# Peptides against a protein of PDB entry 4BOS: the designs that were tried, part 7

Target 1, 163 residues: chain A of PDB entry 4BOS
Amino acid sequence: PVLTRTVVPADNSCLFTSVYYVVEGGVLNPACAPEMRRLIAQIVASDPDFYSEAILGKTNQEYCDWIKRDDTWGGAIEISILSKFYQCEICVVDTQTVRIDRFGEDAGYTKRVLLIYDGIHYDPLQRNFPDPDTPPLTIFSSNDDIVLVQALELADEARRRRQ
Target 2, 163 residues: chain A of PDB entry 4BOS as posed
Amino acid sequence: PVLTRTVVPADNSALFTSVYYVVEGGVLNPACAPEMRRLIAQIVASDPDFYSEAILGKTNQEYCDWIKRDDTWGGAIEISILSKFYQCEICVVDTQTVRIDRFGEDAGYTKRVLLIYDGIHYDPLQRNFPDPDTPPLTIFSSNDDIVLVQALELADEARRRRQ

## One batch from the design tools (peptide; made by RFdiffusion4, then SolubleMPNN)

Design b1_p9_1_s3 (from b1_p9_1, 6 letters changed)
Fold by OpenDDE base, seed 2:
Structure b1_p9_1_s3 (fold): chain B 163 residues (1-163), chain A 9 residues (1-9)
Amino acid sequence: as target 1 above (163 residues)
Amino acid sequence: SPPRSVKKP
């Protein structure tokens, strides 16, 4: 089995497309972003005490309006929210630093998904199997540390290609 | 505009 990268469109919504891809088992839907943005806004709006201005960097209402724009970029806040919503650990391997940032790592989730990030773009990762009839896997056990090693290997190779 | 960092410190 090998971990591979699926390149999604380099639009302003690559994070949402990538998350949707992995949590839905490998479904590429570049049109998923508007609904994903609305989902995040709904979650944020539902808990103004937790999603405070201190966390958001803007008022709750301002954030909700902002994240629903089609040209705003998601980051740590959005990943954290999506991790909670989908009840899975979201692991982001950074090709610039060759480090993995884990979201939801302390929540006790049994499943993890992986993204690769280069500083300006997110892509989803998947495991391909030798048997061509076995579909790629995007949802892993949170105990599967081998997949994290493989992700680091991908990131390291990507970094070497650019530097 | 560049994206926000993966994790906000």
Scores: peptide ipSAE 0.068, ipTM 0.797, DockQ to the pose 0.728
Fold by OpenDDE base, seed 4:
Structure b1_p9_1_s3 (fold): chain B 163 residues (1-163), chain A 9 residues (1-9)
Amino acid sequence: as target 1 above (163 residues)
Amino acid sequence: SPPRSVKKP
C-alpha cells in the first residue's frame, strides 16, 4: 500500500475540498466549499463565548461574514471545527517543516484523515492498494501510525524537490 | 487572501 496525494484545485477553497474528499471516502467535489463555509459560520456563530474575538482576530459576526466569502482561506480554526463536526482526527503534514499537526487528537476519535499542506495549498492524502478492485482509503484508524510515517516521507520528499 | 498557518500558536 502506498500513500498518495490527490491534487485539488487552487481556488481559495482547497482546504474545504480536501477535507470533504477525505471524510467522504475519496469524493472530489470542488463545489462543496460554499456549504462548508456556511457550516463553519453557523458553528462559529453558535458559540460566541468560545469563538471569541481573541481567537478569531475579529468579531464573531465579522468572522462569519468573512469565512463565507468565496475567496477567503480557511485554516486551523476551520480544521478544528471540521474535526469536531466529522468526529475524526485531522492530521496535516506540512511540507515546509516536515511535521504533522494533529487536530482533534485529544478527543478520543477512532478515525483519522490526512491532508498535506505547503503553506498556501491543501491537498488530500489517500492510501492506494495493489489490488485494483480495492478502492483507495482516506479514513484510517487513529491507531494507524504507519500512515503518519508515510505522510512524513511524502512531505520530506516534497521538501527535497523544492530545495 | 493571505495564507494561513497549519496550526495557530
Scores: peptide ipSAE 0.076, ipTM 0.798, DockQ to the pose 0.792
Fold by OpenDDE base, seed 3:
Structure b1_p9_1_s3 (fold): chain B 163 residues (1-163), chain A 9 residues (1-9)
Amino acid sequence: as target 1 above (163 residues)
Amino acid sequence: SPPRSVKKP
């Protein structure tokens, strides 16, 4: 088994496309972003006490309007929200630092998904199997630390290519 | 919007 990267469009919505890909088991849908943006906005709007200005960096309403724009980029806030919504860890391996940032790690989720991030773009990761009849896996056990090692290796190689 | 980091520093 090998961990591989699926390059999604760099259309300002790569985070949403990538998350959708992994949580849906490997479904590439570049058109998923508008609804995911609305989902996030809905969640944020539903709990203004938690999703405060201190968390969002802007008022709750301003954030909701902002995130629903088709040209705004998601980040840690959105990943955290999506982790909670999909009830899984979202692990992001950074090719610039060769580090993995884990979201939802304290929630006790049994599953994790992986993204690769280069500072300006997110892509989803999947495990490919030798048997061509076995579809790629995008949802891993939260106990599967091998996939994290593989993600770090993938990120390290990517970093070396760009240096 | 400019790119956002994975996690805030």
Scores: peptide ipSAE 0.073, ipTM 0.790, DockQ to the pose 0.732
Fold by OpenDDE base, seed 1:
Structure b1_p9_1_s3 (fold): chain B 163 residues (1-163), chain A 9 residues (1-9)
Amino acid sequence: as target 1 above (163 residues)
Amino acid sequence: SPPRSVKKP
């Protein structure tokens, strides 16, 4: 088994496309972003006490309007929200730092999904199997530390290619 | 919009 990335479009919504891909078991749907953006806005709007200006950097209403634009980029706030929504740990391996940021790590989720991030783009990761009849896996056990090692290897290789 | 880091500092 080998961990690989699926390159999704660089259309400002790669985070949403990537998350959708992994949580849905490997379904590539670049058109999923508008609804996911609305989902984020709905959740942000639902808890203005937590999602305050201090957290958002702008008013709750302004943030909701902003994230629903088709040209704005999601980040840690969106990943955190999506982790909670899908009830899974979202692990993001950064090719610039060769580190993994784990979202939802303290929530007790039994499943994890993985993204790879290069500073300006997100892609989903999947495990491929030698058996052609076995489809790629995108949802892993939260106890599967091997997949995290493999993700770091991918990031390190990507970093070396840019050196 | 500008790229955002994975975790906000």
Scores: peptide ipSAE 0.069, ipTM 0.796, DockQ to the pose 0.735

Design b1_p9_2_s1 (from b1_p9_2, 3 letters changed)
Fold by OpenDDE base, seed 4:
Structure b1_p9_2_s1 (fold): chain B 163 residues (1-163), chain A 9 residues (1-9)
Amino acid sequence: as target 1 above (163 residues)
Amino acid sequence: KPRFIPEGS
């Protein structure tokens, strides 16, 4: 089996589309972003003590309004929130640094999903099997270290292609 | 952690 990426649209909502893809078992739905943005805003608004200006860079209310715009980019804050919401590790491999950042790693989740990030775009990762009739896997065991190695290999190859 | 984008683009 090999790890591959599914290129999602670069429409400012690639993070949300990518997360939705992996947590839903490989469902590509570029229209999922508005609801996911509202979900983020709802969670942020629910805990203004934690999601303070120090963390958000703006007031809680301003951030909620901002993230609900269709042209604003999600980042680490959104990934952290979505990890907790979906109760899984979200592992992001960065093609610029060839590093994996693990969100939710301290929560003891048994499942992990993987994204690939190049600094301005997120794509989902999936495991393809030799049998073409076996559907790709997007949800892995949090003990599956092989998938992390494969993600690093994929990122390293992507980096070399840009050089 | 992945970079935070403070502005829409």
Scores: peptide ipSAE 0.057, ipTM 0.773, DockQ to the pose 0.431
Fold by OpenDDE base, seed 2:
Structure b1_p9_2_s1 (fold): chain B 163 residues (1-163), chain A 9 residues (1-9)
Amino acid sequence: as target 1 above (163 residues)
Amino acid sequence: KPRFIPEGS
């Protein structure tokens, strides 16, 4: 089995597209972004005490309006929210630093998904199997450290290609 | 402009 990258469109919503891809088992749907943005806004709006101005960097209402725009970028806060919503660890490997940031790592989730990030773009990662009848895997055990090693290898190779 | 993942995330 090998870990591979699926390149999604660079349309300001690559994070949401990538998350949707991995949590839905490998479904590429760039049109999912508006709904994903609304989902995040709904979650944020539902808990103004937790999602405070201090956390959001803007008022709860301002954030909700902002994240629903089609040209705003998701980041750590959105990944954290999606991790909670989908009840999985979201691991992001950075090709610039060859480092993995794990969101939801302390929540006790049994599953993890992986994204690759280059500083301006997110893509989903998947495990391919030698048997062509076995579909790619996007949801891994949170104990699967091999996939993290493979992700680091992908990131390191990507970094070498750009530097 | 992209939003970076902060250290310690």
Scores: peptide ipSAE 0.062, ipTM 0.797, DockQ to the pose 0.134
Fold by OpenDDE base, seed 3:
Structure b1_p9_2_s1 (fold): chain B 163 residues (1-163), chain A 9 residues (1-9)
Amino acid sequence: as target 1 above (163 residues)
Amino acid sequence: KPRFIPEGS
């Protein structure tokens, strides 16, 4: 089995497209971002005590208005929220640092999904199988640390190509 | 966790 990258559009919403892809089992839907942005805003607005200025870097209301714009970029805050919503660990491998940040790692989720990030763009990762009749896998066991090693290998190769 | 923020927004 090989871990591969699916390149999604660089349209300011690549994070949301990538997350949607992996949590839905490999469905590419570039139109999913507006709804996902709204979902995040709804979650944030529902708990102003937790999602405080200390967490958001701005007021709860300001964040909600900001994230719903079609030109704003998601990051760690949005990933953590989506991890909680989809009840899975979201692992982001960074091609610039060749490291993985795991979101939801202490929540006890049984499933994990993987994204690759290069500093300006997110893409989803998937495992391909030798049997052509077996569809690619995007949702892994949270105990599958081999997939993390494979993700690091992808990141290291990407880094070497750019440097 | 670090804020992974793509440049150019």
Scores: peptide ipSAE 0.058, ipTM 0.773, DockQ to the pose 0.385
Fold by OpenDDE base, seed 5:
Structure b1_p9_2_s1 (fold): chain B 163 residues (1-163), chain A 9 residues (1-9)
Amino acid sequence: as target 1 above (163 residues)
Amino acid sequence: KPRFIPEGS
C-alpha cells in the first residue's frame, strides 16, 4: 500500500474541500465549502467565551462574517474546529518543513486523517492498495504510525522537487 | 500552525 495525494482545486476553499474529502472517505466535492464555512461560523458563535478575540484576532461576530465569505482562507483555527466536530485527529504534513502538525492529538480520538500543505494550498492524502478493487483509505487508526512515516516521505519528495 | 491570510481579510 502507498500513500498518495489527490490534488483539489486551488481555490480559496482548498482546506474545506480537503477535509471533507478525507472525513467522508474519499468524496471529492468542491462545492462543500459554503456549508462548511457556515458550520464553523455556527460553532464559533455558540461559544464566544472559548472563541474569544484573543483566539480569533477579531470579534466573534466579525470572524463569523469573515469566514462565511467565499474568498477567505481557512487555517489552524478552522482545522481545530473541524477536528472537534468530526471527532478525529487531523494531521497536516508540511512540505516546506517536512513536519507533521497534529490537531486533536490530546483528545483521545481513535481515528486520524491526513492533509498535505505547501504554505499556500491544502490537499488530501489517501492510502492506495495493490488490489484495484479495494477502495482507497482516508481514515486511519490513531495508532497507525506507518502512515505518518509515509506522509513525511511524501512531503520530503515534494520539497526536493521545489529545490 | 498553518494559517492562510486571504486577500479579503
Scores: peptide ipSAE 0.056, ipTM 0.763, DockQ to the pose 0.302

Design b1_p9_2_s2 (from b1_p9_2 with S1K H3R)
Fold by OpenDDE base, seed 2:
Order: sequence, then C-alpha cells, then structure tokens
Structure b1_p9_2_s2 (fold): chain B 163 residues (1-163), chain A 9 residues (1-9)
Amino acid sequence: as target 1 above (163 residues)
Amino acid sequence: KPRFIPSGS
C-alpha cells in the first residue's frame, strides 16, 4: 500500500474540499465549500462563549460573515472545528517544514484523516492498494502511525522538489 | 497551535 496525494483545485476553498474528500471516503466535490463554510459558521455562532473574539481574532458575528465568503481561506480554527464535527483527528503534513500537526489528537478519536499543506494549498491524502478492486482509503485508525511516516515521506519529497 | 492560513488572514 502507498500513500498518494489527490490534487484538488487551487481555489480559495481547497481546505474544505480536501477535508470533505477525506471524511467522505474519497469523494471529490469542489462545490462542497459553501455548505462547509455555512456549517462552520453555524457551529461558531452556536457557541459564542467558546468561540470568543480572543480565539477568532474578530467578533463571533464578524467571523461567521467572513468565513462564509467564497474568497476567505480556512486554517487551524476551521480544521479544529471540522475535527470536532466529524469526530476524527485531522493530521496536516507541511511540505515546507516536514512536520505533522495533529488536530483533535487529545480528543480520543479512533479515526484520523490526512491533508498535505504547502503553505498556500491543501490537498487530501489517500492510501492506494495493490488490488485494483480495492478502493483507496482516506480514513485511518488513529493508531496507524505508519501512515504518518508515509505522509512525512511524501512531504519530504515534495520539499526536495521545490528546494 | 499553527494557523495554517495561506492567505495570511
């Protein structure tokens, strides 16, 4: 089995497209972003005490309006929210630093998904199997540390290609 | 934790 990268459109919503891809088992839907943005806004609006201005960097209402724009980029806040919503660990491997940041790592989730990030773009990762009849896997056990090693290998190769 | 915000905002 090998871990591979699926390149999603380099639009302003690559994070949402990538998350949707992995949590839905490998479904590429570039049109998922508006609904994903609304989902995040709904979650944020539902808990103004937790999602405070200190966390958001803007008022709760301002954030909700901002994230629903089609040209704003998601980051750690959005990943954290999506991790909680989908009840899975979201692991982001950075090709610039060859590091993995794990979101939801302390929540006790049994499943993890992986994204690859290069500083300006997110893509989803999937495991391909030798048997062509076995579909790629995007949802892994949170105990599967081998997939993290494979993700680091992908990131390292990507970094070497650009530097 | 890291921001991972490509747009910087």
Scores: peptide ipSAE 0.059, ipTM 0.785, DockQ to the pose 0.396
Fold by OpenDDE base, seed 1:
Structure b1_p9_2_s2 (fold): chain B 163 residues (1-163), chain A 9 residues (1-9)
Amino acid sequence: as target 1 above (163 residues)
Amino acid sequence: KPRFIPSGS
C-alpha cells in the first residue's frame, strides 16, 4: 500500500474540495464548496459565544458573509469546524515545514483523514492498494500512525523537489 | 492563497 495525492482544482476552494473528497471516501466534486461554505457559516452563526471576534478575527456576522464568498480561502478555523462536523481528525501535512497539524486530536475520534498543503494549495491523500479490485482508502483509523509517517514522507519528497 | 496553518481567518 502506498499513500498518494489527488490533485484537485486550484479554484480558491481546494480546501473544501479536498475535505469533501476524503470524508466521502474518495469522491471528487469541485462543486461541493458552496454548500460546505454555507455549512461552516451556519455552524459559526449558531454559536456566537464560542466563535467570537477573538477566534474569528472579525465579527461573527462578518465572518459568515466572508466565508460564503466563492473567492475566499479556508484555513485552520474552517478545518477545525469541519473536523467537528464530520467527527474525525483532519490531519494536514505541510510540505513547507514537513509537519502534520492534527485537528480534532483531543476529541476522541476513531477516524482520521489526511490533506497535503503546500502553502497555497490543499490536496487530499489516499492509500492505494496493489489489488486492482480494492479502491483507494481515504478514511483511516486514528490509531494508524503508519499513514502519518507516509504523509511525512510525501511532504519531505515534495520539499526536496523544490530545493 | 489558503491561510497558513495553524492560523485562523
Scores: peptide ipSAE 0.066, ipTM 0.810, DockQ to the pose 0.209
Fold by OpenDDE base, seed 3:
Structure b1_p9_2_s2 (fold): chain B 163 residues (1-163), chain A 9 residues (1-9)
Amino acid sequence: as target 1 above (163 residues)
Amino acid sequence: KPRFIPSGS
């Protein structure tokens, strides 16, 4: 089995497309972003005490309006929210630092998904199997540390290609 | 650009 990258469109919504891909088991839907943006806004709006200016960097209402724009880019805040919503760890491997940031790692989730990030773009990762009849896996056990090693290797190779 | 994700994990 090998960990591979699926390049999604660089359309300002790559984070949402990537998350949707992995949590839905490998479904590429570049049109998913508007609803995911609305989902995040709904969650944020529902808990203004938690999602405060200190967390959001702007007022709750301002954030909700901002994230629903089709040209705004998601980041750690959105990943954290989506991790909670989908009840899984979201592990992001950074090709610039060759490091993995794990979101939801303290929540006790049994599942994890992986994204690869290069500083300006997110892509989803999946495990491909030798048997062509076995579909790629995007949802891993939170105990599967091998996939994290493979992600680091993938990121390291990507970094070397760009240096 | 997507906002930076904090590194350290």
Scores: peptide ipSAE 0.064, ipTM 0.799, DockQ to the pose 0.139
Fold by OpenDDE base, seed 4:
Structure b1_p9_2_s2 (fold): chain B 163 residues (1-163), chain A 9 residues (1-9)
Amino acid sequence: as target 1 above (163 residues)
Amino acid sequence: KPRFIPSGS
């Protein structure tokens, strides 16, 4: 089995497209962002005590209006929210640092998904199998640490190519 | 702590 990268459009919504891809089992839908942005805004608006200005860097209402714009980039806040919503650990491997940041790791989820990040762009990762009848896997066991090793290998190779 | 922060690019 080989871990591979699926390149999604760099349209300011790559994070949402990438998350959607992995949590839906490998469905590429670049049009998913507007609804995902609305979902995040809805979640944030529903709990202003938890999603405070200290966390958001702006008022709850301002954040909601901001994230719903089609040209704003998501980050750790949005990943954390989506991790909680989809009830899975979201692991992001960074090609600049060759490290993995785990979101939702303390929640006890049984599933994990993986993204690759280069500082400005997110792409989803998937495991391909030699059997042509076995579809690629995007949702892994949270106990599958091999996939994390493979992700680090991908990131390290990507970093070497850029240097 | 994750360093990926939202931006309005």
Scores: peptide ipSAE 0.059, ipTM 0.785, DockQ to the pose 0.617

Design b1_p9_2_s3 (from b1_p9_2, 3 letters changed)
Fold by OpenDDE base, seed 5:
Structure b1_p9_2_s3 (fold): chain B 163 residues (1-163), chain A 9 residues (1-9)
Amino acid sequence: as target 1 above (163 residues)
Amino acid sequence: APRFIPEGS
């Protein structure tokens, strides 16, 4: 099996598109962002004590209005929220540093999904199988360390291409 | 820690 990257549009919503892709088993839907933005806003609005100005960098209400715009980028806060919502570990491999940032690693989830990040863009990762009739896998066991090694290899190759 | 991506492209 080989881990591969699916390039999604660079339309300011690549994080949401990428997360949707992996948690839905490999469904590419560039139109999913508006609903995901609203979902995040709802979760943030529901707990103003936890999602404080210290965490958000702005008031709870200001953040909710901001994240619902179609031109704003999601980051670590949004990944953390989506990890909790989908009850899975989200692993982001960074092509600039060749390291993996793990979200939800202490929650005890049995599943993990993987994204690749270059500093300004997110793409989803999937495992392809030798049998062409076996569909790609996007949801892995949280004990599958091989997929993390493969993700690091992809990131290292991407970094070498830029050097 | 992961980097926060900026507002918009």
Scores: peptide ipSAE 0.050, ipTM 0.752, DockQ to the pose 0.428
Fold by OpenDDE base, seed 2:
Structure b1_p9_2_s3 (fold): chain B 163 residues (1-163), chain A 9 residues (1-9)
Amino acid sequence: as target 1 above (163 residues)
Amino acid sequence: APRFIPEGS
């Protein structure tokens, strides 16, 4: 088995497209972003005490309006929200630093998904199997540390290609 | 957690 990336469009919504891809088992749907943005806004609006201005950097209402725009990028806050919503650990491997940041790692989730990030773009990662009849896997056990090693290798190779 | 923010925000 080998870990590979699926390149999604660089349309300012790559994070949402990538998350949707991995949590849905490998479904590429670039049109999912508006609904994903609304989902996040709905979650944020539902708990203004937790999602405070201190966390959001803006008022709850301002954030909700902002994240629903089609040209705003998600980050750690949005990943954290999506991790909680989908009840899975979201691991982001950064090709610039060759580091993996794990979101939801302390929540006790049994599943993890992986994204690759290069500083300006997110892509989803998947495990491909030698058997052509076995579809790629995007949802891994949270105990599968081998996939994290493979993600680091993938990121390191990507970094070397750019330097 | 780091604030990963691609261009567009």
Scores: peptide ipSAE 0.054, ipTM 0.770, DockQ to the pose 0.467; fails the geometry check
Fold by OpenDDE base, seed 4:
Structure b1_p9_2_s3 (fold): chain B 163 residues (1-163), chain A 9 residues (1-9)
Amino acid sequence: as target 1 above (163 residues)
Amino acid sequence: APRFIPEGS
């Protein structure tokens, strides 16, 4: 089994496309972003005490309007929200640092999904199997630490290619 | 620590 990267469009919504891909079992849908952005805004708006200006860097309402624009980039806030919404750990391997940031790791989720991040772009990761009749896997057990090792290997190789 | 993408992007 090999962990591989699926390149999604660099259209300012790569985070949303990547998350959607992995949580839906490998469905590539670049048109998913508008609704996901609205979902983020809805959740942020629903809890202004938690999603405070100190966290958002702007007022709650301003953030909601901002994230709903089609050209704004999501980040850790969005990943955290989507982790909670989809009830899974979202693991992001960074090719610049060769480190994995785990979102939702303290929530006790039984599932994890993986993204690869280069500082400006997100892509989803999937496990391919030797058997052609076995479809790629995007949702892993939260106990599957092998997939994290494989993700680090991918990131390390990517870093070496850029240096 | 988790990082954010610049606001202007």
Scores: peptide ipSAE 0.052, ipTM 0.760, DockQ to the pose 0.491; fails the geometry check
Fold by OpenDDE base, seed 1:
Structure b1_p9_2_s3 (fold): chain B 163 residues (1-163), chain A 9 residues (1-9)
Amino acid sequence: as target 1 above (163 residues)
Amino acid sequence: APRFIPEGS
């Protein structure tokens, strides 16, 4: 089995497209972003005590309006929210630093999904199998440390190509 | 906490 990258469109919504891809088992839908943005806004609006200005960097209402724009890019806040919503760890391997940040790691989730990030773009990762009849896997056990090693290997190779 | 912020966000 080999961990590979699926390049999604380099639009303002690559994070949302990538998350949707992995949590839905490998479904590429670049049109998913508007609804995911609204979902995040709804979650944020529902808990203004937690999602405070200190967390958001802007008022709760301002953030909700901002994230629903089609040209704003998600980051760690949005990943954290989506991790909670989908009840899974979202592991992001950064090709610039060759490190993995695990969102939701302390929540006790049994599943994890993986994204690869290069500083300006997110893509989803999947495990491919030699059997052509076995579809790629995007949802892994949170105990599967091998997939994290493979993700680091992908990131390291990507960095070496740019160095 | 890590901050992954794409350019233009």
Scores: peptide ipSAE 0.053, ipTM 0.772, DockQ to the pose 0.479

Design b1_p9_2_s4 (from b1_p9_2, 3 letters changed)
Fold by OpenDDE base, seed 3:
Order: structure tokens, then C-alpha cells, then sequence
Structure b1_p9_2_s4 (fold): chain B 163 residues (1-163), chain A 9 residues (1-9)
């Protein structure tokens, strides 16, 4: 089995498309972003005490309006929210630093999904199997540390290509 | 660029 990336459109919503892809088992839906943005806004609006200005960098209402714009880019805040919503670790491997940040790592989730980030774009990762009849896997065990090693290998190779 | 602040998450 090998870990590979699926390049999603660079349309300002690559994070949402990538998360949707992995949590839905490998479904590429570039049109998913508006609803994903609304989902995040709904979650944030539902708990203004937790999602405070200190966390959001802006008022709760301002954030909700901002994230629902089709040209705003998500990041760590949105990943954290989506991790909690989908009840899985979201592991982001960075090709610029060759490191992995694990969101939701302390929540006790049994599943993890992986994204690859190059500083300006997110793509989803999946495991391909030798048997062509076995579909790619996007949801891994949170105990599967081999997939993290493979993700780091992908990131390291990508870094070497661009430096 | 997408925001990505590795805050030890």
C-alpha cells in the first residue's frame, strides 16, 4: 500500500474540499465548500463562549460572516472545528517544514484523516492498495503511525523538489 | 494564502 495525494482545485476552498474528501471516504466534491463554511459558522455561532474573540481573532459574528465568504481561506481554527465535528484526528503534513500537526490528538478519536499542505494549498491523502478492486482508504486508525511516516516521506520528497 | 498556524494542535 502506498500513500498518495489527490490534487483538488485551487479555488480558495481547497481545505474544505480536502476535508470533505477524506471524511467521506474519497468523494471529490468541489461544490461542498459553501455548506462546509456554513457548518463551521453554525458551530461557531452556537457557542460564543468557547469560540471567543481570543480564539477567532475577531468577534464571533464577524468570523461567521467572514468564513461564509467564498474567497476566505480556512486554517487551523477551521480544521480544529471540523475535527471535532467529524470526530476524527485531522493530520496535516506540511511540505515546507516536513512536519505533521495532529488536530484532535487529545480527544481520543479512533480514526484519523490526512491532508498535505504546501503553504498555500491543501490536498487530501489516501492509501492505495495493490488490489485494484480495493478502493483507496482515506480514514485510518489513530494508531496507524505508519501512515504518518508515509506522509512525512511525501512531504520530504515534495520539499526536495521545490528547494 | 490559507491560514495555517501550527499552534501545537
Amino acid sequence: as target 1 above (163 residues)
Amino acid sequence: KPRYIPSGS
Scores: peptide ipSAE 0.077, ipTM 0.816, DockQ to the pose 0.137
Fold by OpenDDE base, seed 1:
Structure b1_p9_2_s4 (fold): chain B 163 residues (1-163), chain A 9 residues (1-9)
Amino acid sequence: as target 1 above (163 residues)
Amino acid sequence: KPRYIPSGS
């Protein structure tokens, strides 16, 4: 398929590296995590009424301290926050379930980006073009359902390889 | 491993 994954380092910050990659148009920067962690913490701290213990599973302050650690792994909460910050859908295709979770789908964003998740690692997805002068695309229209089909295809292929 | 709780936020 023309949709491909870029394998980012399997460190504690693969989610942040992957999000940064796609929202910045294909820039691989494994050193981006500390700032992204601080960004998330700042957003959470700014709205303690919304980011309550019910949502965070811990106090607002405890979460902020936790997410800023270099050895803690992000998940749905962080993806939701980053979706809001970057004003785009973040679509995560899960290779274990062959399903896509769309974060920010009800916000009316015009753009979407895609990640692939295997249960222990996140990687970014990009669309490659046959024209060598056309760079890979990481930011898609929120109306582009073809890219979602392609993502499911990648996930299904990944699952078949593990059988 | 990374936390992942489907929410569709």
Scores: peptide ipSAE 0.080, ipTM 0.822, DockQ to the pose 0.149
Fold by OpenDDE base, seed 2:
Structure b1_p9_2_s4 (fold): chain B 163 residues (1-163), chain A 9 residues (1-9)
Amino acid sequence: as target 1 above (163 residues)
Amino acid sequence: KPRYIPSGS
């Protein structure tokens, strides 16, 4: 089995497309972003005490309006929210630093998904199997540290290609 | 955790 990268469109919504891909078991849907943006806005709006101006950098209402725009980029806040919503650890491997940041790592989730990030773009990661009849895996055990090693290997190779 | 922002800002 090998971990591979699926390149999603380099639009303003690559994070949402990538998350949707991995949490839905490998479904590529670039049109998923508007609904996911609304989902995040709904979650934020539902808990203004938790999602405060201190966390959002803007008022709760301003953030909700902002994130629903089709030209705004998701980041750590959105990943954290999606991690909670999907009840899974979201691991982001950074090709610039060859580091993995684990969102939701302290929540006790049993599942993890992986994204690869290069500073300006997110892509989903999947495990492919030798048996062509076995579909790729995008949802891993949170105890599967081998997949993290494989993600680091991918990131390291990507970094070497750019430097 | 770092604030990942693909826009670079």
Scores: peptide ipSAE 0.065, ipTM 0.789, DockQ to the pose 0.362
Fold by OpenDDE base, seed 4:
Structure b1_p9_2_s4 (fold): chain B 163 residues (1-163), chain A 9 residues (1-9)
Amino acid sequence: as target 1 above (163 residues)
Amino acid sequence: KPRYIPSGS
């Protein structure tokens, strides 16, 4: 088995497309972003005490309106929210630093998904199997540390290619 | 650039 990257469009919604891909088992749907943006806004609006100006960098309402625009970029806030919503750990391997940030790691989720991030773009990761009849896996056990090692290997190779 | 501040783990 090998961990591979699926390149999604760089259309300002790559984070949402990537998350959707992995949590839905490998479904590429670039049109998923509007609904996911709305979902984020709904969750942010539902808890103004937690999602404060200190966290958001703007008022709760302003953030909700902002994230629903089709040209605004999601980040760690969105990943955290989506981790909680989908009840899975979201692991982001950064090709610039060759490190993995694990969102939701303290929540006790049994599942993890993986994204690769280069500072300006997110892509999903999946495990491919030798058997052509076995579909790629995007949802892993939270105990599967091998996939994290493989993700770091991918990031390290990507970093070497860009240097 | 995407907003990546890993404060939500």
Scores: peptide ipSAE 0.083, ipTM 0.825, DockQ to the pose 0.166

